# Designs tried in a protein design run: peptides against a protein of PDB entry 4Y8H. Part 21

Target 1, 196 residues: chain A of PDB entry 4Y8H
Amino acid sequence: TSIMAVTFKDGVILGADSRTTTGAYIANRVTDKLTRVHDKIWCCRSGSAADTQAIADIVQYHLELYTSQYGTPSTETAASVFKELCYENKDNLTAGIIVAGYDDKNKGEVYTIPLGGSVHKLPYAIAGSGSTFIYGYCDKNFRENMSKEETVDFIKHSLSQAIKWDGSSGGVIRMVVLTAAGVERLIFYPDEYEQL

## One batch from the design tools (peptide; made by RFdiffusion4, then SolubleMPNN)

Design b1_p12_1_s3 (from b1_p12_1, 5 letters changed)
Fold by OpenDDE base, seed 3:
Structure b1_p12_1_s3 (fold): chain B 196 residues (1-196), chain A 12 residues (1-12)
Amino acid sequence: as target 1 above (196 residues)
Amino acid sequence: LPASRLPASGFG
């Protein structure tokens, strides 16, 4: 898995590869690792496919309940719910989650929740087995307050490099753009990103 | 049958 989320001028973009493995086999080539938990709060999933889906489903339920009682939750609130679930179940879960969201007050925000259930707020985050290959590239090329187009290109290049070196990553690159204007899904195929 | 995986950092 290669996943990331990047804050930019107008909000935040999540990105992911699409490979799921079962042992040594590729089980699914077009997995969607970008999961909605609220209108403009999404997550990137790594670890166990089943565990991370279960966690995301529980978070989505809690945020729906929260919305009915208190209004739209903040991205920080969503990250706190993920944290509680990941930390309390860390002995029985394999889950590395990046939470990203947009609201008018806080704009785009990113929270990374690695194995163990700690929470770290960052301008951008990378995770998954492929992330180890792109720490240097991301640190060198990330800038705050990029345009949408610059941020899409940054994520595309980063994930392309991760996929190139990580046998557990591959397929398509999926993105979700969260801004005041709404939610946009993007998809990029190997014939495009392998040429970068 | 092994579980489906989305390998995390440090996990194959």
Scores: peptide ipSAE 0.296, ipTM 0.808, DockQ to the pose 0.073
Fold by OpenDDE base, seed 5:
Structure b1_p12_1_s3 (fold): chain B 196 residues (1-196), chain A 12 residues (1-12)
Amino acid sequence: as target 1 above (196 residues)
Amino acid sequence: LPASRLPASGFG
């Protein structure tokens, strides 16, 4: 897996590859690793598909309950729910989660929750087996307050490089854009991103 | 550590 989330001038963009593997076998070429937990709070999932899907479902439920009682949760609140689940169950989970969300007060925010259940707020985050190959590229090319187009390009190039080297990553690149204007889904195919 | 160098999951 290669996943990332990047804050930019208008909000945040999540990105992911789409490969699921069992050993060397590609079990699914078009997996959706970008999961909604609230209207403008989403996550990127790496590790066990079963574990991360279960966690995301539980978080979604908690945020629905929260909303009914207190109103729209912040991205930080969502991250705290993820953290609680990941940390308390760390001995039985293989999960690396990036939480990203947008609200009018805090704008775009990113929280990474690596294996073990710690939580880190960052301007951008990368995770998954493919992330190992792109730390240098991301550090070199990330800038704060990029445009939407610059951020899409940054994510596309980053994930393209990760996919190039990581056998556990591949397929399409999916993105979710979260801004005041709403939610937008993007998809990019190998014929485009392999040439970058 | 710089934010971009924090540990990432090695799975996926």
Scores: peptide ipSAE 0.203, ipTM 0.645, DockQ to the pose 0.107; fails the geometry check
Fold by OpenDDE base, seed 2:
Structure b1_p12_1_s3 (fold): chain B 196 residues (1-196), chain A 12 residues (1-12)
Amino acid sequence: as target 1 above (196 residues)
Amino acid sequence: LPASRLPASGFG
């Protein structure tokens, strides 16, 4: 897996490849690793597909309940719920999750939750097996307060490089854009990103 | 939560 989330001027963009493997077999070429847990709070999932799907479902339920009682949760609150589940079950989980969300007060925010169940708030985050290959590229090319278009290009180039080297990554690049204007889904195919 | 090592489960 290669996943990332990037804050930018108008919000946050999540990105992911779409390959799921079982051993050396590509089990699914078009997996959706970008999962909604609230209207403008989403996550990127890496590790065990079953584990991360279960966690995301539980978080979604908690956030729905929270909303009914207290109003719209913050991205930080969502990250906290993910953390509790990941930390309490760390001995039985293989999960790396990036939580990203937008609200009018805090704008775009990114929280990364690695295997240990810790939480780290960052301007941008990368994770998954493919992320190992792009730390240097991302550090060199990331800028704060990019435009939407610049951010899409940054994610596209980053994930393209990760996919190039990581056998566990591939397929299409999916993105979700979270801004005041709403939610937008993007998709980019190999014919486009392999030429970058 | 499902076990992380289920063969039918994918990995990414």
Scores: peptide ipSAE 0.221, ipTM 0.685, DockQ to the pose 0.145; fails the geometry check
Fold by OpenDDE base, seed 1:
Structure b1_p12_1_s3 (fold): chain B 196 residues (1-196), chain A 12 residues (1-12)
Amino acid sequence: as target 1 above (196 residues)
Amino acid sequence: LPASRLPASGFG
């Protein structure tokens, strides 16, 4: 897996490859690793597909309950729910999650939750097996307060490089853009991003 | 627990 989330001028963009592997096999070429837990709070999932899907479903439920009682949760609240689940069950989970969300008060925020269930708030985060190959690229090319287009290009180039080197990554690049204007889903195919 | 859309052995 190669996943990332990047804060930018108008919000946050999540990005992911779409390959799921089972041993030596590509089990799914078009996996959606970008999962909604609230209207403008999403996550990127790496590790066990079953574990991360279960966690995301539980978080979604908790956030729905939260909303009914207290109104729209913050991204930090969502990250806290993920943290509790991942940390308390760390012995039974293989999960690396990036939580990203937008609200009018905090704008775009990114929280990374690696194995073990720690939480780290960052301007951008990368994770998954493919992320190892792009730390240097991302560090050199990330800028705060990029435009939407600059951020899409940054994510596209970053994930393209990760996919190139990581056998566990591939397929399409999916993105979710979270801003005041709403939610937008993007998809980029190999014929485009492999040429970058 | 919610049903997974993918096998437990699936990783990314």
Scores: peptide ipSAE 0.231, ipTM 0.726, DockQ to the pose 0.156; fails the geometry check

Design b1_p12_1_s4 (from b1_p12_1, 5 letters changed)
Fold by OpenDDE base, seed 1:
Structure b1_p12_1_s4 (fold): chain B 196 residues (1-196), chain A 12 residues (1-12)
Amino acid sequence: as target 1 above (196 residues)
Amino acid sequence: LPASRLAASGFG
């Protein structure tokens, strides 16, 4: 898996590859690792598909309940719910999650929750087995307050490189753009990103 | 394959 989330001028973009593996087998070539937990709060999932799906479902439920009682939750609130679930179950979970969201007050925010259930707020985050190959690239090429187009290109290039090196990553590159204007889903196919 | 056996190779 190769996943990332990047804050930019107008919000945040999440990105992911789409390969799911079981040992030596590619179990799913078009997995959606970008999961909605609220209108403009999403997560990137790595590790156990079952574990991370269950966690995301629980978070989605909690955020819906929160919304009914208190109004729209912040991204930080969502990250806190993820953190509690991941930390409390760390002995039985294989989960690496990036939480990203947009609201008018805080703009785009990214929280990474690695194995163990710690939480870290960052301007951008990368995770998954493919991320190990692109830390240097991302550090050199990330800039704060990029345009949407610059951010899409940054994510596309980053994930393309991760996929080249990581046999557990591949398929399509999916993105979710979260801004004041709404939610946008993007998809890029190998024929495009492999040429980068 | 059961969902429990699916993995998206997480960060170690």
Scores: peptide ipSAE 0.034, ipTM 0.678, DockQ to the pose 0.062
Fold by OpenDDE base, seed 5:
Structure b1_p12_1_s4 (fold): chain B 196 residues (1-196), chain A 12 residues (1-12)
Amino acid sequence: as target 1 above (196 residues)
Amino acid sequence: LPASRLAASGFG
């Protein structure tokens, strides 16, 4: 898996590859690793597909309950719910999650939750087995307050490089853009990103 | 290491 989330001028963009593997076998070429937990709060999932999906479902439920009682939760609140679930279940859980969201007060925010259930707020985050190949590229090329187009290109190039080297990553590149204007899904195919 | 690298190191 190769996943990332990047804050930018107008909000945040999540990105992911789409390969699911069992050993060397590619079980699914077009997996959706970008999961909605609230209108403008999403996550990237790495590790066990089943575990991370279960966690995301529980978080979605908690955020729905929260909304009914207190109004729209912040991204930080969502990250806290993820953290509690990941930490409390760390002995039986293989989950690496990046939480990203947008609201008018805080704008785009990114929280990474690695194995063990710690939380780290960052301007951008990368995770998954493919992330190891792109630390240098991301550090060199990330800038704060990029445009939407610059951020899409940054994510596309980053994930392309990760996929190039990581056998557990591949397929299409999916993105979710979260801004004041709404939610937008993007998809990029190998014929485009393999040439970068 | 930067926080981003520390956080992601467990995913390699």
Scores: peptide ipSAE 0.058, ipTM 0.633, DockQ to the pose 0.064
Fold by OpenDDE base, seed 2:
Structure b1_p12_1_s4 (fold): chain B 196 residues (1-196), chain A 12 residues (1-12)
Amino acid sequence: as target 1 above (196 residues)
Amino acid sequence: LPASRLAASGFG
């Protein structure tokens, strides 16, 4: 897996590859690793597909209940719910999750929750087996307050490089853009990103 | 400060 989330001028963009593997077998080429937990709060999932799906389902339920009682939750609140679930179940979970969201007050925010259930707020985050190959590239090329287009390109190039080296990553690159204007899903195919 | 310093396991 190669996943990332990047804050930018107008919000945040999540990105992911789409390969699911079981050992050396590619079980699914078109996996959706970008998961909605609230209207403008999403997550990137790595580790166990089953574990992370279960966690995301629970978080979604909690945020729906929260909304009914208190109004729209912050991204920080969502990250806290993820953290609690991951930390409390750390002995039985293989989960690496990036939480990203947009609201008018805080704009785009990114929280990474690695194995163990710690939480870290960052301007951008990368995770998954493919992330190992792109730390240097991302550090060199990331800038704060990029445009939407610059951020899409940054994610596309980053994930392309990760996929190039990581056998557990591949397929399509999916993105979710979260801004004041709403939610936008993007998809990029190998014929495009392999040429970068 | 380096923005991204954390990684996670693959997907399976």
Scores: peptide ipSAE 0.124, ipTM 0.629, DockQ to the pose 0.143
Fold by OpenDDE base, seed 3:
Structure b1_p12_1_s4 (fold): chain B 196 residues (1-196), chain A 12 residues (1-12)
Amino acid sequence: as target 1 above (196 residues)
Amino acid sequence: LPASRLAASGFG
């Protein structure tokens, strides 16, 4: 898996490859690793597909309950719910999650929750087995307050490099853009990103 | 957490 989330001028963009493996086999070529937990709060999932899907479902339920009682939750609140579930179950879970969201007060925010259930707020985050190959590239090329187009290109180039080196990553590149204007889903195919 | 259904073993 190769996943990332990047804050930019108008919000945040999540990105992911689409390969799921079972041992040496490719179990699914077009997996959606970008999961909605609230209208403008999403997550990137790595590790166990079953475990991270279960966690995301529980978080979505809690945020729906929260909304009915208190109004729209912050991205920080969502990250805290993920953190609690991952930390309390860390001995029985394989889960690496990036939480990203947009609201008018805080704008785009990114929280990474690695194995063990710690939480870290960052301008951008990368995770999954493919992320190890792109730390240097991302550090060199990330800039704060990029345009939407610059951020899409940054994510596309980053994930392309991760997929190139990581046998557990591949397929299509999916993105979700979260801004004041709404939610937008993007998809990029190998014939495009392999040539970058 | 409740037990998960049979699924792919993991993400990369």
Scores: peptide ipSAE 0.066, ipTM 0.675, DockQ to the pose 0.116

Design b1_p12_2_s1 (from b1_p12_2, 4 letters changed)
Fold by OpenDDE base, seed 5:
Structure b1_p12_2_s1 (fold): chain B 196 residues (1-196), chain A 12 residues (1-12)
Amino acid sequence: as target 1 above (196 residues)
Amino acid sequence: MSLGGVPEFHGK
């Protein structure tokens, strides 16, 4: 898996590959690792498919409940719910999650939750087995307040490099763009990104 | 079924 989320001028973009594995076998090439937990709060998932799906489902429920009682939750609130679940279940959980969201007050925000259930707010985050190959590239090429197009390009190139070297990553590159204008889904296929 | 490994966190 190769996943990332990047804050930019107008909000935040999440990106992910789509490969799912059982051992060395590619079980699915089109798995969606970008999961909605609220209108403009999404997450990237790595680790156990079942574990991370369960967590995301519970978070989605909690955020719906929160909305009914208090109004639209912040991205920080969502990250807090993820943290509690990941930390409380850390002994029986294999999950690496990136939480990203947009609201008018805080704009785009990214929170990464690695194994153990800690939470870290960052301008951008990378995770999954493929992330180890692109720390250097991302550090060199990330800039704050990029345009949408620059950010899409940055994510596309980053994930392309991760996929190139990580046998557990591949398939399509999916992105979700969260801004004041709404939610936009993007998809890029190997015939395009493999040439980068 | 796995969504890939979860490597050690390095802060970035």
Scores: peptide ipSAE 0.248, ipTM 0.829, DockQ to the pose 0.738
Fold by OpenDDE base, seed 4:
Structure b1_p12_2_s1 (fold): chain B 196 residues (1-196), chain A 12 residues (1-12)
Amino acid sequence: as target 1 above (196 residues)
Amino acid sequence: MSLGGVPEFHGK
């Protein structure tokens, strides 16, 4: 898995590869690792498919309850719910989560929740087995307040590099763009990103 | 089914 989320001038973009495995076998080439937990709060998932889906489902439930009582939750609130679940159940979970969201007050925000259930707010985050190959590239090429197009290109190039070297990553690159204008899904196929 | 490994956090 190669996943990332990047804040930019207009909001935040989440990106993910789509490969899943069972043991040594590629089980699915087009798995959606980008999961909605609220209108403009999404997460990237790595680790156990079942564990991370269960966590995301519970978070979505909590955020719906929150919305009914208090209005739209912040991305920080969502990250806090993820943290609580991941930390309290860390002995029974294999989960690496990136939470990303947009709201008018805080704009785009990214929170990474690695194994153990800690939470870290960052301008951008990378995770999954493929992330180890692109720390250098991302550090060199990330800039704050990029345009949408620059950010899409940054994510596409980053994940392309991760996929190139990580056997557990591949398939399509999916992105979700969260801005004041709404939610946009993007998809890029191997014939495009492999040439970068 | 696995979504891939979860490496250590490096602060990035």
Scores: peptide ipSAE 0.257, ipTM 0.828, DockQ to the pose 0.733; fails the geometry check
Fold by OpenDDE base, seed 3:
Structure b1_p12_2_s1 (fold): chain B 196 residues (1-196), chain A 12 residues (1-12)
Amino acid sequence: as target 1 above (196 residues)
Amino acid sequence: MSLGGVPEFHGK
């Protein structure tokens, strides 16, 4: 898996490859690792497909309940719920999650929740087995307050590089763009990103 | 089913 989320001038973009595995076998080349937990709060998932889906489902429920009682939750609130679940279950959980969201007050925000259930707020985050190959690239190429187009290109190039080196990553690159204007889904196929 | 490995956090 190669996943990332990047804050930019107008909000935040999440990106993910789509490969899933069962043991040594590729089980599915097209899996959506970008999961909605609220209108403009999404997450990237790595680790156990079942575990991370269960976590995301629980978070979505909590955020729906929160909304009914208190109004739209912040991205920080969502990250806190993820953190609680990941931390409390860390002994029996294989999960790496990036939480990203947009609201008018805080704009785009990214929170990474690695193994163990800590939470870290960052301008951008990378995770999954493919992330180890692109720390250097991302550090050199990330800039704050990029345009949408620059950010899409940054994510596309980053994930393309991760996929080249990580056997557990591949398939399509999916993105979700969260801004004041709404939610937009993007998809890029191997024939496009492999040549980068 | 696995969504791939989860490496240790090393910052952004």
Scores: peptide ipSAE 0.253, ipTM 0.834, DockQ to the pose 0.742; fails the geometry check
Fold by OpenDDE base, seed 1:
Structure b1_p12_2_s1 (fold): chain B 196 residues (1-196), chain A 12 residues (1-12)
Amino acid sequence: as target 1 above (196 residues)
Amino acid sequence: MSLGGVPEFHGK
């Protein structure tokens, strides 16, 4: 898996590959590694598909309940719910989660929750097995307050490199753009990103 | 089904 989330001028973009592993088999499946927990709060998932889906479902429920009582939750609130679940279940959980969201007050925000259930707020985050190959690239090329197009290109190039080196990453590159204007889904196929 | 490995966090 190669996943990342990047804050930019107008919000935040999440990106993910789509490869999954089932037993001894690697499958290029359009997998829901980018998961909605609220209108403009999403997460990137790595690790156990079942475990991370269960966590995301619980978070979604909590955020729906929160919304009914208090209005739209912040990204920080969502990250706190993820943290609590991941930390409390760390002994029985294999999960790496990036939480990203947009709201008018805080703009785009990214929180990474690695193994162990700690939480870290960052301008951008990378995770998954493929991330180990692109820390240097991302550190060199990331800039704050990029345009949408610059950010899409940054994510596309980053994940392309991760996929190139990580046998557990591949398939399509999916992105979700969260801004004041709404939610936009993007998809890029191997024939395009492998040429980068 | 696995969504891939989860590396250790090193601050970046």
Scores: peptide ipSAE 0.251, ipTM 0.825, DockQ to the pose 0.646; fails the geometry check

Design b1_p12_2_s2 (from b1_p12_2 with S1M A5G H9F)
Fold by OpenDDE base, seed 1:
Structure b1_p12_2_s2 (fold): chain B 196 residues (1-196), chain A 12 residues (1-12)
Amino acid sequence: as target 1 above (196 residues)
Amino acid sequence: MSLGGVPPFHGK
């Protein structure tokens, strides 16, 4: 898996590959690792498919309850729910999650929740097995307050490099753009990103 | 089914 979320001028963009594996074998090329937990709060998932899906479902449920009582939750609130679940169950989970969201007050925010259930707020985050190959690239090329187009290109190039080296990453690159204007889903196929 | 490995956190 190669996943990332990047804050930019107008909000945040999440990106992910789509490969799923069983052991050393490719099981599925079209897995959606970008999961909605609220209208403009999404997550990137790595690790156990079952574990991370269960966590995301619980968070989505919790945020729906929150919304009914208090209104739209913040991204920080969502990250806190993820943290509690991941930390409390850390001995039984294989989960690496990036939480990203947009609201008018806080704009785009990114929280990474690695193994163990700690939470870290960052201007951008990368995770998954493919992330190990692109720390240097991302550090060199990330800039704060990029345009939408610059951010899409940054994510596309980053994930392309991760996929190139990580056997557990591949398929399509999916992105979700969260801004004041709404939610936009993007998809990029190997014929495009492999040539970068 | 696995979505891939989860590397240790090391600052980013």
Scores: peptide ipSAE 0.216, ipTM 0.793, DockQ to the pose 0.699; fails the geometry check
Fold by OpenDDE base, seed 2:
Structure b1_p12_2_s2 (fold): chain B 196 residues (1-196), chain A 12 residues (1-12)
Amino acid sequence: as target 1 above (196 residues)
Amino acid sequence: MSLGGVPPFHGK
């Protein structure tokens, strides 16, 4: 898996590859690792498919309940719910989660939750097995307050490099753009990103 | 099924 979330001037963009593996074999070429937990709060999933789906389902439920009682939750609140689940169950979970969201007050925010259930707020985050190959690239190329187009390009190039080196990453690159204007899903195919 | 490994967090 290669996943990332990047804050930019208008909000935040999540990105992910789509490969799922069983041992050394590719089990699914088009897995959706970008998961909605609220209208403008999404997550990137790495690790166990079952574990991360269960966590995301529980978070979605909690945020729906929260909304009915208190109104729209912040991204920080969502990250806190993820953190609680990942930390309290860390002995039985293989989960790496990036939480990203947009609201009018806080704009785009990114929280990374690695193994163990710690939580870290960052201007951008990368995770998954493919992320180890692109720390240097991302550090050199990330900038604060990029445009949407610049951010899409940054994510596409970053994930393309991760996929190139990580056998557990591949398929399509999916993105979710979260801004005041709404939610937009993007998809990029190997014929395009392999040429970068 | 696996969504790939989870590397250690090192601040980036």
Scores: peptide ipSAE 0.236, ipTM 0.800, DockQ to the pose 0.711; fails the geometry check
Fold by OpenDDE base, seed 5:
Structure b1_p12_2_s2 (fold): chain B 196 residues (1-196), chain A 12 residues (1-12)
Amino acid sequence: as target 1 above (196 residues)
Amino acid sequence: MSLGGVPPFHGK
């Protein structure tokens, strides 16, 4: 898996590859690792497919309950729910989660939750087995307050490089753009990103 | 089924 979320001028963009594996075999080429937990709060998933899906489902439920009582939750609130679940179940989970969201007050925010259930707020985050190969590239190329187009290109290039080196990453590159204007889904295919 | 490994956190 190669996943990332990047804050930019108008909000935040999440990105992911789409490969899943069972041992040495590719089980699915087009898995969606970008998961909605609220209208403009999404997550990137790495690790166990079952574990991360269960966590995301529970968070979605909690945020729906929260909304009914208190109104729209912040991204920080969502990250706190993820943290609680990941930390309390750390001995039985293989989960790496990036939480990203947009609201008018806080704009785009990114929280990374690695194994163990710690939470870290960052201007951008990368995770999954492919992330090891792109720390250097991302550090060199990330800038704060990029345009949408610059951010899409940054994510596309980053994940393309991760996929080149990580056998557990591949397929399509999916993105979700969260801004005041709404939610937009993007998809990029190997014929395009392999040439970068 | 795995979505891929989770490497150590580097703070980036």
Scores: peptide ipSAE 0.235, ipTM 0.798, DockQ to the pose 0.741; fails the geometry check
Fold by OpenDDE base, seed 3:
Structure b1_p12_2_s2 (fold): chain B 196 residues (1-196), chain A 12 residues (1-12)
Amino acid sequence: as target 1 above (196 residues)
Amino acid sequence: MSLGGVPPFHGK
């Protein structure tokens, strides 16, 4: 898996590859690792497909309940719910999750939750087995307050590089753009990103 | 099935 989320001028963009495996076998080439937990709060999933889906489902339920009682939750609130679940179940859980969201007050925000269940707020985050290959590239090329187009290109190039070196990453590159204007899904195919 | 490995956190 290669996943990332990047804050930019108008919000935040999540990105992911689409490969899933069972041992050495590629089980699915086009898995959607970008999961909605609220209208403009999404997550990137790494680790166990079943575990991370269960967590995301529980978070979605909690955020729906929260909304009914208190109104739209912040991205920080969503990250806190993820943290609680990941930390309390860390001994029986294989999950690396990036939470990203947009609201008018806080704009785009990114929270990364690694295996131990800690939470870290960052201007951008990378995770998954492929992320180890692109720390240097991302550090060199990330800039704050990029345009949408610059951010899409940054994510596309980053994930393309991760996929080149990580056997557990591949398929399509999916993105979700969260801004004041709404939610937009993007998809990029190997014939395009392999040439970058 | 697995979505892939989860590396240690390095602050970015």
Scores: peptide ipSAE 0.230, ipTM 0.800, DockQ to the pose 0.740; fails the geometry check

